# Peptides against a protein of PDB entry 8PQO: the designs that were tried, part 1

All scores and structures are predictions.

Target 1, 252 residues: chain A of PDB entry 8PQO
Amino acid sequence: VLLKEYRVILPVSVDEYQVGQLYSVAEASKNETGGGEGVEVLVNEPYEKDGEKGQYTHKIYHLQSKVPTFVRMLAPEGALNIHEKAWNAYPYCRTVITNEYMKEDFLIKIETWHKPDLGTQENVHKLEPEAWKHVEAVYIDIADRSQVLSKDYKAEEDPAKFKSIKTGRGPLGPNWKQELVNQKDCPYMCAYKLVTVKFKWWGLQNKVENFIHKQERRLFTNFHRQLFCWLDKWVDLTMDDIRRMEEETKRQ
Unless a header shows other numbers, all headers, positions and changes below count from the first letter of the chain.
Peptide ipSAE was made for these designs. It is ipSAE averaged over its two directions, with the distance scale d0 held at 1.0 Angstrom where the peptide's residues are scored. Compare it between designs on one protein only; published cut-offs may not apply.
A fold fails the geometry check if it doesn't show the stated peptide or something in it is severely misdrawn.

## One batch from the design tools (peptide; made by RFdiffusion4, then SolubleMPNN)

Design b1_p8_1_s1 (from b1_p8_1, 5 letters changed)
Fold by OpenDDE base, seed 2:
Structure b1_p8_1_s1 (fold): chain B 252 residues (1-252), chain A 8 residues (1-8)
Amino acid sequence: as target 1 above (252 residues)
Amino acid sequence: MSLLSMRV
């Protein structure tokens, strides 16, 4: 098991981020080739449990069409079906990813708290001390180009170049986080993403767990760079606007 | 929130 807490600081408010996140997910999904193909939505309903209230989704990703034929032919039953269970109780979110074949031997859990701070809270997810001591805190700086793979880099998604016309935020210089503290009119938040990865296959555990974390970090970095650079597209949208956009995306 | 949908 490998745990890391990714802390993504953004020059937006927690309330703004709720809109921006949903917009950016929808927008990214439109831009992805094969988005929605092989996705089965089993459950999409409101939930209330232990004081947490939000939306629960259960999706199955059927990867049979995404792998080479020989892999599909040799894959055990259920090996190419990934289950995603998500609890969206913003500002808290939880996603659990499992595989039918691997069962308890495979888990990706992503728990996110969105807080109006600069990533300074320790153990925001309230882990036991023994567990928390093994968590690596990883800060993601959306303005740091060195954290972006060359193949992922787009100038129009570079926070160091972008300036919001609607809000005046950006570009984000090397010391933008420090400068933000002095800018009383600019909101900020941190997304604390505790990522738990478990892959219990002898000889491959560490390699696969580290690989998955690398992919998650890459995803978080690119996504939040997009979210910020798309600020002018979503900052004036309401949650109702987002819901309409999501419905339109589902019909495509 | 579906993070897997952002990958696939």
Scores: peptide ipSAE 0.066, ipTM 0.822, DockQ to the pose 0.235; fails the geometry check
Fold by OpenDDE base, seed 1:
Structure b1_p8_1_s1 (fold): chain B 252 residues (1-252), chain A 8 residues (1-8)
Amino acid sequence: as target 1 above (252 residues)
Amino acid sequence: MSLLSMRV
């Protein structure tokens, strides 16, 4: 098991981020050919449990069309089905990813708190001390080009170049986070993303777990760079606007 | 929130 807490600081409010996140997910899905292909929504309902209230979703991602024929032919039953269970109680979210074949031997869990701070809170997910000492805190700086793979880099998605016309935010210089403290008119938040990866296979556990973390970090970095650079596209949208966009994306 | 939807 490998745990890391990714802390993504953004010059947006917690309330703004709720809209921006949903917009950016929808937009990213539109940009990917076949983004909804092989996705089965089993459950989408409100939930209330232990004082947590939000929306619960259960989706299956069928990967049969995403792998070569010979892999599909050799794959055990359920091996190419990924289950995603998500609890969205914003500003808290939890996603659990499992595989039918691997059962308890495979888990990706992502728990996120969105806080109106600069990533200074320790153990925001309230882990036991023994567990918390094994968590690596990883800061993602959306303005740091060195954290972006060359193949992923786009100038129009570079926070160091982007300036929001609607809000006046950006471009983000090397010391942008320190400067936020002095900018009373600019909101900020941190997404604390605790990622738990478990892959039980002798000799490959560390390799696969580290690989998955590398992919998650890459995803978080690129996504939040996009989210910020798309600020002018979503900052004036309502939640009703977002819901309409999600429904349109589901139909594609 | 779907993380896989972010990748797709």
Scores: peptide ipSAE 0.072, ipTM 0.825, DockQ to the pose 0.268; fails the geometry check
Fold by OpenDDE base, seed 3:
Structure b1_p8_1_s1 (fold): chain B 252 residues (1-252), chain A 8 residues (1-8)
Amino acid sequence: as target 1 above (252 residues)
Amino acid sequence: MSLLSMRV
């Protein structure tokens, strides 16, 4: 098991982020080839549990069409089905990813708190002390070009170059986080993303767990760079606007 | 890349 807490600081408010996240997810999904293909939505309903209230989704990603024929022919039953269960109770979210074949031997859990701070809170997810001491805190700086793979880099998605016309935010220089503290009119937040990865196969555990974390970090980095650089596209949208956009995307 | 962790 490998745990890391990714902390993404953004020059937006927690309330703004709720809109921006949903917009950016929808926008990014439109840009993905084969979006929605092989995705089955089993459940999409409101939930209330232990004082947490939000939206629950259960999706299955069928990978049969995404692998070569010989892999499909040799794959055990359930090996090519990925289950995603998600609880969205913004500003808290939880996603659990499992595989039918691997059962308890495979888990990706992503728990996110969105807080109006600069990533300074310790153990925001309230882990037991023994567990918390094994969590690596990883800061993602969306302005740091060195954290972006060359193949992922786009100038139009570079926070160090972007200037928001609507808000005046950006570009983000090397010391943007420190400068933000002195700007009373600029909101900020941190997404605390606790990622738990378990891959309990002998000889492959460390390799796969580290690989998954590398992919998650890459995803978080690129996504939040996009989110910020798309600020002018979503900052004036309401949640009702987002809901309409999601409905339109489902019809495509 | 997969946006699984961001979609929900």
Scores: peptide ipSAE 0.098, ipTM 0.832, DockQ to the pose 0.648
Fold by OpenDDE base, seed 5:
Structure b1_p8_1_s1 (fold): chain B 252 residues (1-252), chain A 8 residues (1-8)
Amino acid sequence: as target 1 above (252 residues)
Amino acid sequence: MSLLSMRV
């Protein structure tokens, strides 16, 4: 088992991020060719449990069409089906990813708190001390070009070049986080993403767990760069606007 | 919100 807490600092408020996240997920999904193929939505409903209230989703990702024929032919039954269960109780979210074939030998859990701070809280997910001491804190800087793979880089999605016309935020220089403290009119938040990866195959555990973390970090980095650079597209939208957009997309 | 929807 490998645990890391990714901390993503953004020059937006917690309330703004709720809209921006939903918009950016929808937009990113549209930009992916073949988006939605092999995705089955089993459940999408409100939930209430132990004082937590939000939206629950259960999706299956069927990867049979996403892999070469020879891989599909060699794959055991259920090996190419990934289940994603998500509890969205913003500002808290939890996602659990499992595989039908691997069962208890495979788990990806992502728990996120969105807080109006600069990533300074320790153990925001309230782990036991013995567990917390094994968690690596990883800071993602959306302005740091060195954290972006060359194949992922787009100039129009570079926070170091983007300036929001509607808000005046950006571009984000090398010391933008330190300067943010002095900008009384600019809101900020941190997304604390505790990622738990479990892969219980002898000889491959560390390699696969580290690989998955590398992919999650890449995803979080690119997504939040996009979210910021798309600020002018979503900052004036309401949650009702987002809901209408989602319903329109479902009808297509 | 789906995390994998950010990839797919």
Scores: peptide ipSAE 0.070, ipTM 0.826, DockQ to the pose 0.265

Design b1_p8_1_s2 (from b1_p8_1, 3 letters changed)
Fold by OpenDDE base, seed 5:
Structure b1_p8_1_s2 (fold): chain B 252 residues (1-252), chain A 8 residues (1-8)
Amino acid sequence: as target 1 above (252 residues)
Amino acid sequence: FSLITIRV
């Protein structure tokens, strides 16, 4: 098991992020050719449990069409079906990813708190001390180009070049986080993403767990760069506007 | 799979 807490600081409010996140997910989904192919939505309903209220989703990602034919032919039954269970109780979210074939030997859990701070809270997910001491804190800086792969880099998605016309935020210089403390008119937040990865197969555990974390970090970095650079597209949208956009995307 | 992790 490998645990890391990714902390993503953004020059937006917690309330703004709720809209921006949903918009950016919808927009990213549109930009992916065949993004809806092989996705089955089993459940999409409100839930209430232990005082937590939100939206529960259960999706299956059927990867059979997304792998080479020889992989599909050699794959055991259920090996290419990924289950995603998500509880969205913003500002808290939890996602659990499992595989039918691997069962208890594979788990990705992502738990997120969105807080109006600069990533300074320790153990925001309230882990036991023995568990918390094994968690690596990883800061993602959306303005740091060195954290972006060359193949992923786009100038129009570079926070160090982007200037929001609607809000006046950006471009983000090397010291933008320190300068933010002195800017009373600019809101800020941190997304604390605790990622738990379990891959129990002997001899491959460390390699696979580290690989998954590398992919998650890459995803979080690129996503939040996009979210910020798309600020002028979503900052004036309402939650009702976002819901309509999501419904339209699901039909494609 | 990239879209799966974004929705967290």
Scores: peptide ipSAE 0.109, ipTM 0.831, DockQ to the pose 0.696; fails the geometry check
Fold by OpenDDE base, seed 1:
Structure b1_p8_1_s2 (fold): chain B 252 residues (1-252), chain A 8 residues (1-8)
Amino acid sequence: as target 1 above (252 residues)
Amino acid sequence: FSLITIRV
């Protein structure tokens, strides 16, 4: 098991991020070739549990079309089906990813708190001290080009170049986080993303767990760079606007 | 929020 807490600081409010996240997920999914293809939505309903209220989703990602033919032919039943269960009780979110074939030997869990701070809180997910000492804290700086793979880099998605016309935010210089503290009119937040990866195949555990973390970090970096650079597209949208957009997308 | 949908 490998645990890391990714801390993503953004010059947006917690309330703004709720809209921006949903918009950016939808937009990013549209931009990906085959976005939404092979996705089965089993459940999408409100939930209430242990005082937590939110939206529960259960999706299956069918990967049969995404792997080579020889892999499909040799794959055991259920091996190419990925289950995603998500509890969105914003500002808290939890996603659990499992595989039918691997069962308890495979888990990706992503738990996120969105806080109106600069990533200064320790153990925001309230882990036991013994567990918390094994968590690596990883800061993602969306303005740092060195954290972006060359193949992923786009100038129009570079926070160091982007200037929001609607809000006046950006571009983000090397010291943007320190400068933010002095800008009383600019909101900020941190997404604390505790990622738990478990892959129990002997001899491959560390390799696969580290690989998955590398992919998650890459995803979080690119996604939040997009979210910020798309600020002018979503900052004036309401949650009702987002819901309408999601419904329209489901009908296509 | 669907993380895998963005990656697949």
Scores: peptide ipSAE 0.074, ipTM 0.826, DockQ to the pose 0.231
Fold by OpenDDE base, seed 3:
Structure b1_p8_1_s2 (fold): chain B 252 residues (1-252), chain A 8 residues (1-8)
Amino acid sequence: as target 1 above (252 residues)
Amino acid sequence: FSLITIRV
């Protein structure tokens, strides 16, 4: 098991982020070629549990069409089905990813708290002390180009170049986080993403767990760079606007 | 899996 807490600081409010996240997810999904292929939505409903209220989704990603024929022919039953269960109770979110074949030997869990701070809270997910001491805190700086792979880099998604016309935020210089403290009118938040990865296959555990974390970090970095650079597209939208957009997307 | 998490 490998645990890391990714802390993503953004020059937006927690309330703004709720809209921006949903918009950016929708936009990113539209830009993915074949994004709807092999995705089955089993459940999409409100939930209430232990005082938490939100939206629950259960999706299956069928990877049969995404792998070579020989892999599909040799794959055990259920090996190419990925289950994603998500609880969105913003500002808290949880996603659990499992595989039918691997059962308890495979788990990706992503738990996120969105807080109106600069990533200074320790153990925001309230882990036991013994567990918390094994968590690596990883700061993602959306303005740091060195954290972006060359193949992922786009100038139009570079926070160091972007200037929001609607809000006046950006571009984000090397010291942008420190400058935020002096800008009383600029909101900020941190997304604390605790990522738990388990791949309990002998000889492959460390390699696969580290690989998955690398991919998650890459995803979080690119996504939040997009979210910020798309600020002018979503900052004036309401949650009702987002809901309408989601409904329109379902009809296409 | 990175592409999957974007769709969450």
Scores: peptide ipSAE 0.084, ipTM 0.821, DockQ to the pose 0.450; fails the geometry check
Fold by OpenDDE base, seed 2:
Structure b1_p8_1_s2 (fold): chain B 252 residues (1-252), chain A 8 residues (1-8)
Amino acid sequence: as target 1 above (252 residues)
Amino acid sequence: FSLITIRV
């Protein structure tokens, strides 16, 4: 098991981020190859549990069309089906990813708290002290180009170049986080993403767990760079606007 | 939000 807490600081409010996240997910999904092909939505309903109230989704990703034919032919039953269970009780979110074939031997859990701070809270997910000692805190700086792979880099998605016309935020210089503290009119937040990865196959555990974390970090970095650079596209949207956009996307 | 949808 490998645990890391990714802390993503953004010059947006927690309330703004709720809109921006949903918009950016929708927009990013449109840009991805396959457009949701092989995605089955089993459940999409409100939930209430232990004082947490939100939206629960259960999706199955059928990867049969996404792998080479020889892999598909050799893959055990259920090996190419990924289950994603998500509890969205913003500002808290939890996602659990499992595989039918690997069962208890595979888990990706992503728990996110969105807080109006600069990533200064320790153990925001309230882990036991012994478990918390094993968590690496990883800060993602959306303005740091060195954290972005060359193949992922786009100038139009570079926070160090972008300036929001609607809000005046950006560009984000090397010391933008320190400067933000002095800018009383600019909101900020941190997304605390505790990522738990379990891959219990002998000889491959560390390699696969580290690989998955690398992919998660890459995703979080690119996504939040996009979210910020798309600020002018979503900052004036309401949650009702987002819901309409989601409904329109489901019909396509 | 769906993380896999963004990656696949």
Scores: peptide ipSAE 0.071, ipTM 0.821, DockQ to the pose 0.233

Design b1_p8_1_s3 (from b1_p8_1, 5 letters changed)
Fold by OpenDDE base, seed 3:
Structure b1_p8_1_s3 (fold): chain B 252 residues (1-252), chain A 8 residues (1-8)
Amino acid sequence: as target 1 above (252 residues)
Amino acid sequence: MKYITIRV
């Protein structure tokens, strides 16, 4: 098991981020060719549990069409089905990813708290002290180009170049986080993303767990760069606007 | 890479 807490600081409020996240997810999904192919939505409903209220989703990703024929022929039953269960109770979110074949030997869990701070809180997920000792805190700087793979880099998605016309936020210079503390009129937040990766296969555990973490970090980095650079597209939207956009996306 | 809705 490998645990890392990714801390993503953004020059937006927790309330703004709720809209921005949903918009950016919808927009990113539209830009992906074949985004709906091989995705089955089993459940998408509101939930209430232990005082937590939110939206629950259960999706299956069918990978059969995404792997070579010989892999599909050799794959055990359920090995190419990935289940994603997600609980969105903003400002708290939880996603659990499992595989039918691997059962308890494979888990990706992503737990996110959105806090109105600069990533300074320790153990926001309230882990046991012994478990918390094993968590690596990883800061994602959306302005740091060195954290972006060359193949993922787009100038229009570069926070170091973008300036919001509507809010005046950006561009984000090398010291933007330190400067933010002195800007009374600029809101900020941190997304604390605790990622738990478990891959119990002899000889491959560390390699696969580290690989998954690398992919999650890449995803979080690129997404939040997009979210910020799309600020002018979503900052004036309401939650009702987002709901309409989600409904339109479901019909496509 | 599919931007899966809630993974972010």
Scores: peptide ipSAE 0.065, ipTM 0.798, DockQ to the pose 0.519; fails the geometry check
Fold by OpenDDE base, seed 1:
Structure b1_p8_1_s3 (fold): chain B 252 residues (1-252), chain A 8 residues (1-8)
Amino acid sequence: as target 1 above (252 residues)
Amino acid sequence: MKYITIRV
């Protein structure tokens, strides 16, 4: 098991981020070639449990069309079905990813708190001290080009070049996080993303767990760069606007 | 419904 807490600081409010996240997920999904192909939505409903209220989703990703024929032919039953269960009780979110074949031998869990701070809170997920001491804290700087793979880099998605016309935010220089403290009119938040990866196949656990974390970090970096650079597209939208857009996308 | 992206 490998745990890392990714801390993503953004020059947006917690309330703004709720809209921006949903917009950016929808937009990113449109831009993916074959986006939604092989995705089955089993459940999408409101939930209430233990005082937590939000939206529950259960999706299956059928990977049969995404792997070479020889892999598909050799794959055990259920090995190419990935289950994603998500509880969105914003500002808290939890996603659990499992595989039908691997059962308890495979888990990706992503737990996120969105806080109106600069990533300074320790153990925001309230882990036991013994568990918390094994968590690596990883800061993602959306302005740092060195954290972006050359193949993922787009100039129109570069926070160091982007300036919001609607809000005046950006471009983000090397010291932008320190400068935020002095900018009373610019909101800020941190997404604290505790990622738990478990892969119990002997001899491969460390390699696969580290690989998955590398992919998650890459995803978080690119997504939040997009979210910020798309600020002018979503900052004036309401949650009702987002819901309408989601309904329209479901009908297509 | 093109939600391939894990709610990051």
Scores: peptide ipSAE 0.069, ipTM 0.795, DockQ to the pose 0.360; fails the geometry check
Fold by OpenDDE base, seed 2:
Structure b1_p8_1_s3 (fold): chain B 252 residues (1-252), chain A 8 residues (1-8)
Amino acid sequence: as target 1 above (252 residues)
Amino acid sequence: MKYITIRV
């Protein structure tokens, strides 16, 4: 098991981020051609449990079309089916990813708290002290070009170049986080993403767990760069606007 | 079909 807490600081409020996240997910999804084949939505409903209220989703990702034919032919039953269960109770979110074949031997859990701070809280997910000692805190800087793979880089999604016309935020220079503390009128937040990866296969555990974390970090980095650079597209939207957009997208 | 990117 490998645990890392990714801390993504953004020059947006927790309330703004709720809109921005939903918008950016929807927009990113539109831009991904061919990602819809093999996604089955089993459940998408509101839930209430233990004082947590939000939206529950259960999806299956069928990877049969995404792997080479020889892999598909040799893959055990259920090995190419990935289940994603997500509880979105913003500002708290939880996603659990499992595989039918590997059962308890495979887990990706992503637990996110969104807090109005600069990533300074320790153990926001309230892990046991012994478990917390094994968590690596990883800061993602959306302005740091060195954290972005060359193949993922787009100039229009570069926070170091983007300036919001509507809010005046950006561009984000090398010291933007330090400067933000002095800017009384600019909101900020941190997304604390505790990622738990379990891959219990002898000889492959560390390699696969580290690989998954690398992919998650990449995803988080790119997504939040997009979210910020799309600020002018979503900052004036309400949650009701987002809901309407989601409903319209369901009908297409 | 909503391409639901894993909500990061």
Scores: peptide ipSAE 0.063, ipTM 0.786, DockQ to the pose 0.281; fails the geometry check
Fold by OpenDDE base, seed 5:
Structure b1_p8_1_s3 (fold): chain B 252 residues (1-252), chain A 8 residues (1-8)
Amino acid sequence: as target 1 above (252 residues)
Amino acid sequence: MKYITIRV
């Protein structure tokens, strides 16, 4: 088992982020040609449990069409089906990813708190002290070009070049986080993402767990760069506007 | 339905 807490600081409020996240997910999904092929939504409903209220989703990602023919022919039954269960009780979210074939030998769990701070809280997920000692804290800086793979880089999605016309936020220089403390009119937040990865197969555990963390970090970095650079597209939208956009996308 | 939940 490998645990890391990714801390993503953004020059937006917790309330703004709720809209921006949903917009950016929808927009990123549109830009992925063929990304919706092989996704089955089993459940999408409101839930209430132990005082937590939110939206529950259960999706299956069928990877059979996305792997080479020889992989598909050799793959055991259920090995190419990924289940994603998500509980969205903003500002708290939880996602659990499992595989039908690997069962208890594979788990990705992502637990997120959104807080109006600069990523300074320790153990925001309230782990036992012994478990917390084994968590690596990883800061993602959306302005740092060195954290972005060359193949993923787009100039229109670069926070170091983007200036919001509507809010005046950006471009983000090397010391932008320190400068935020002095800018009374600029809101900020941190997304604390505790990622638990489990892969129990002997001899491959560390390699696979580290690979998954590398992919999650890449995803988090690129997504939040997009979210910030799309600020002028979503900052004036309401939650009702987002819900209408989601419904329109479901009909396509 | 394109449901790539990049809930990252």
Scores: peptide ipSAE 0.064, ipTM 0.788, DockQ to the pose 0.329; fails the geometry check

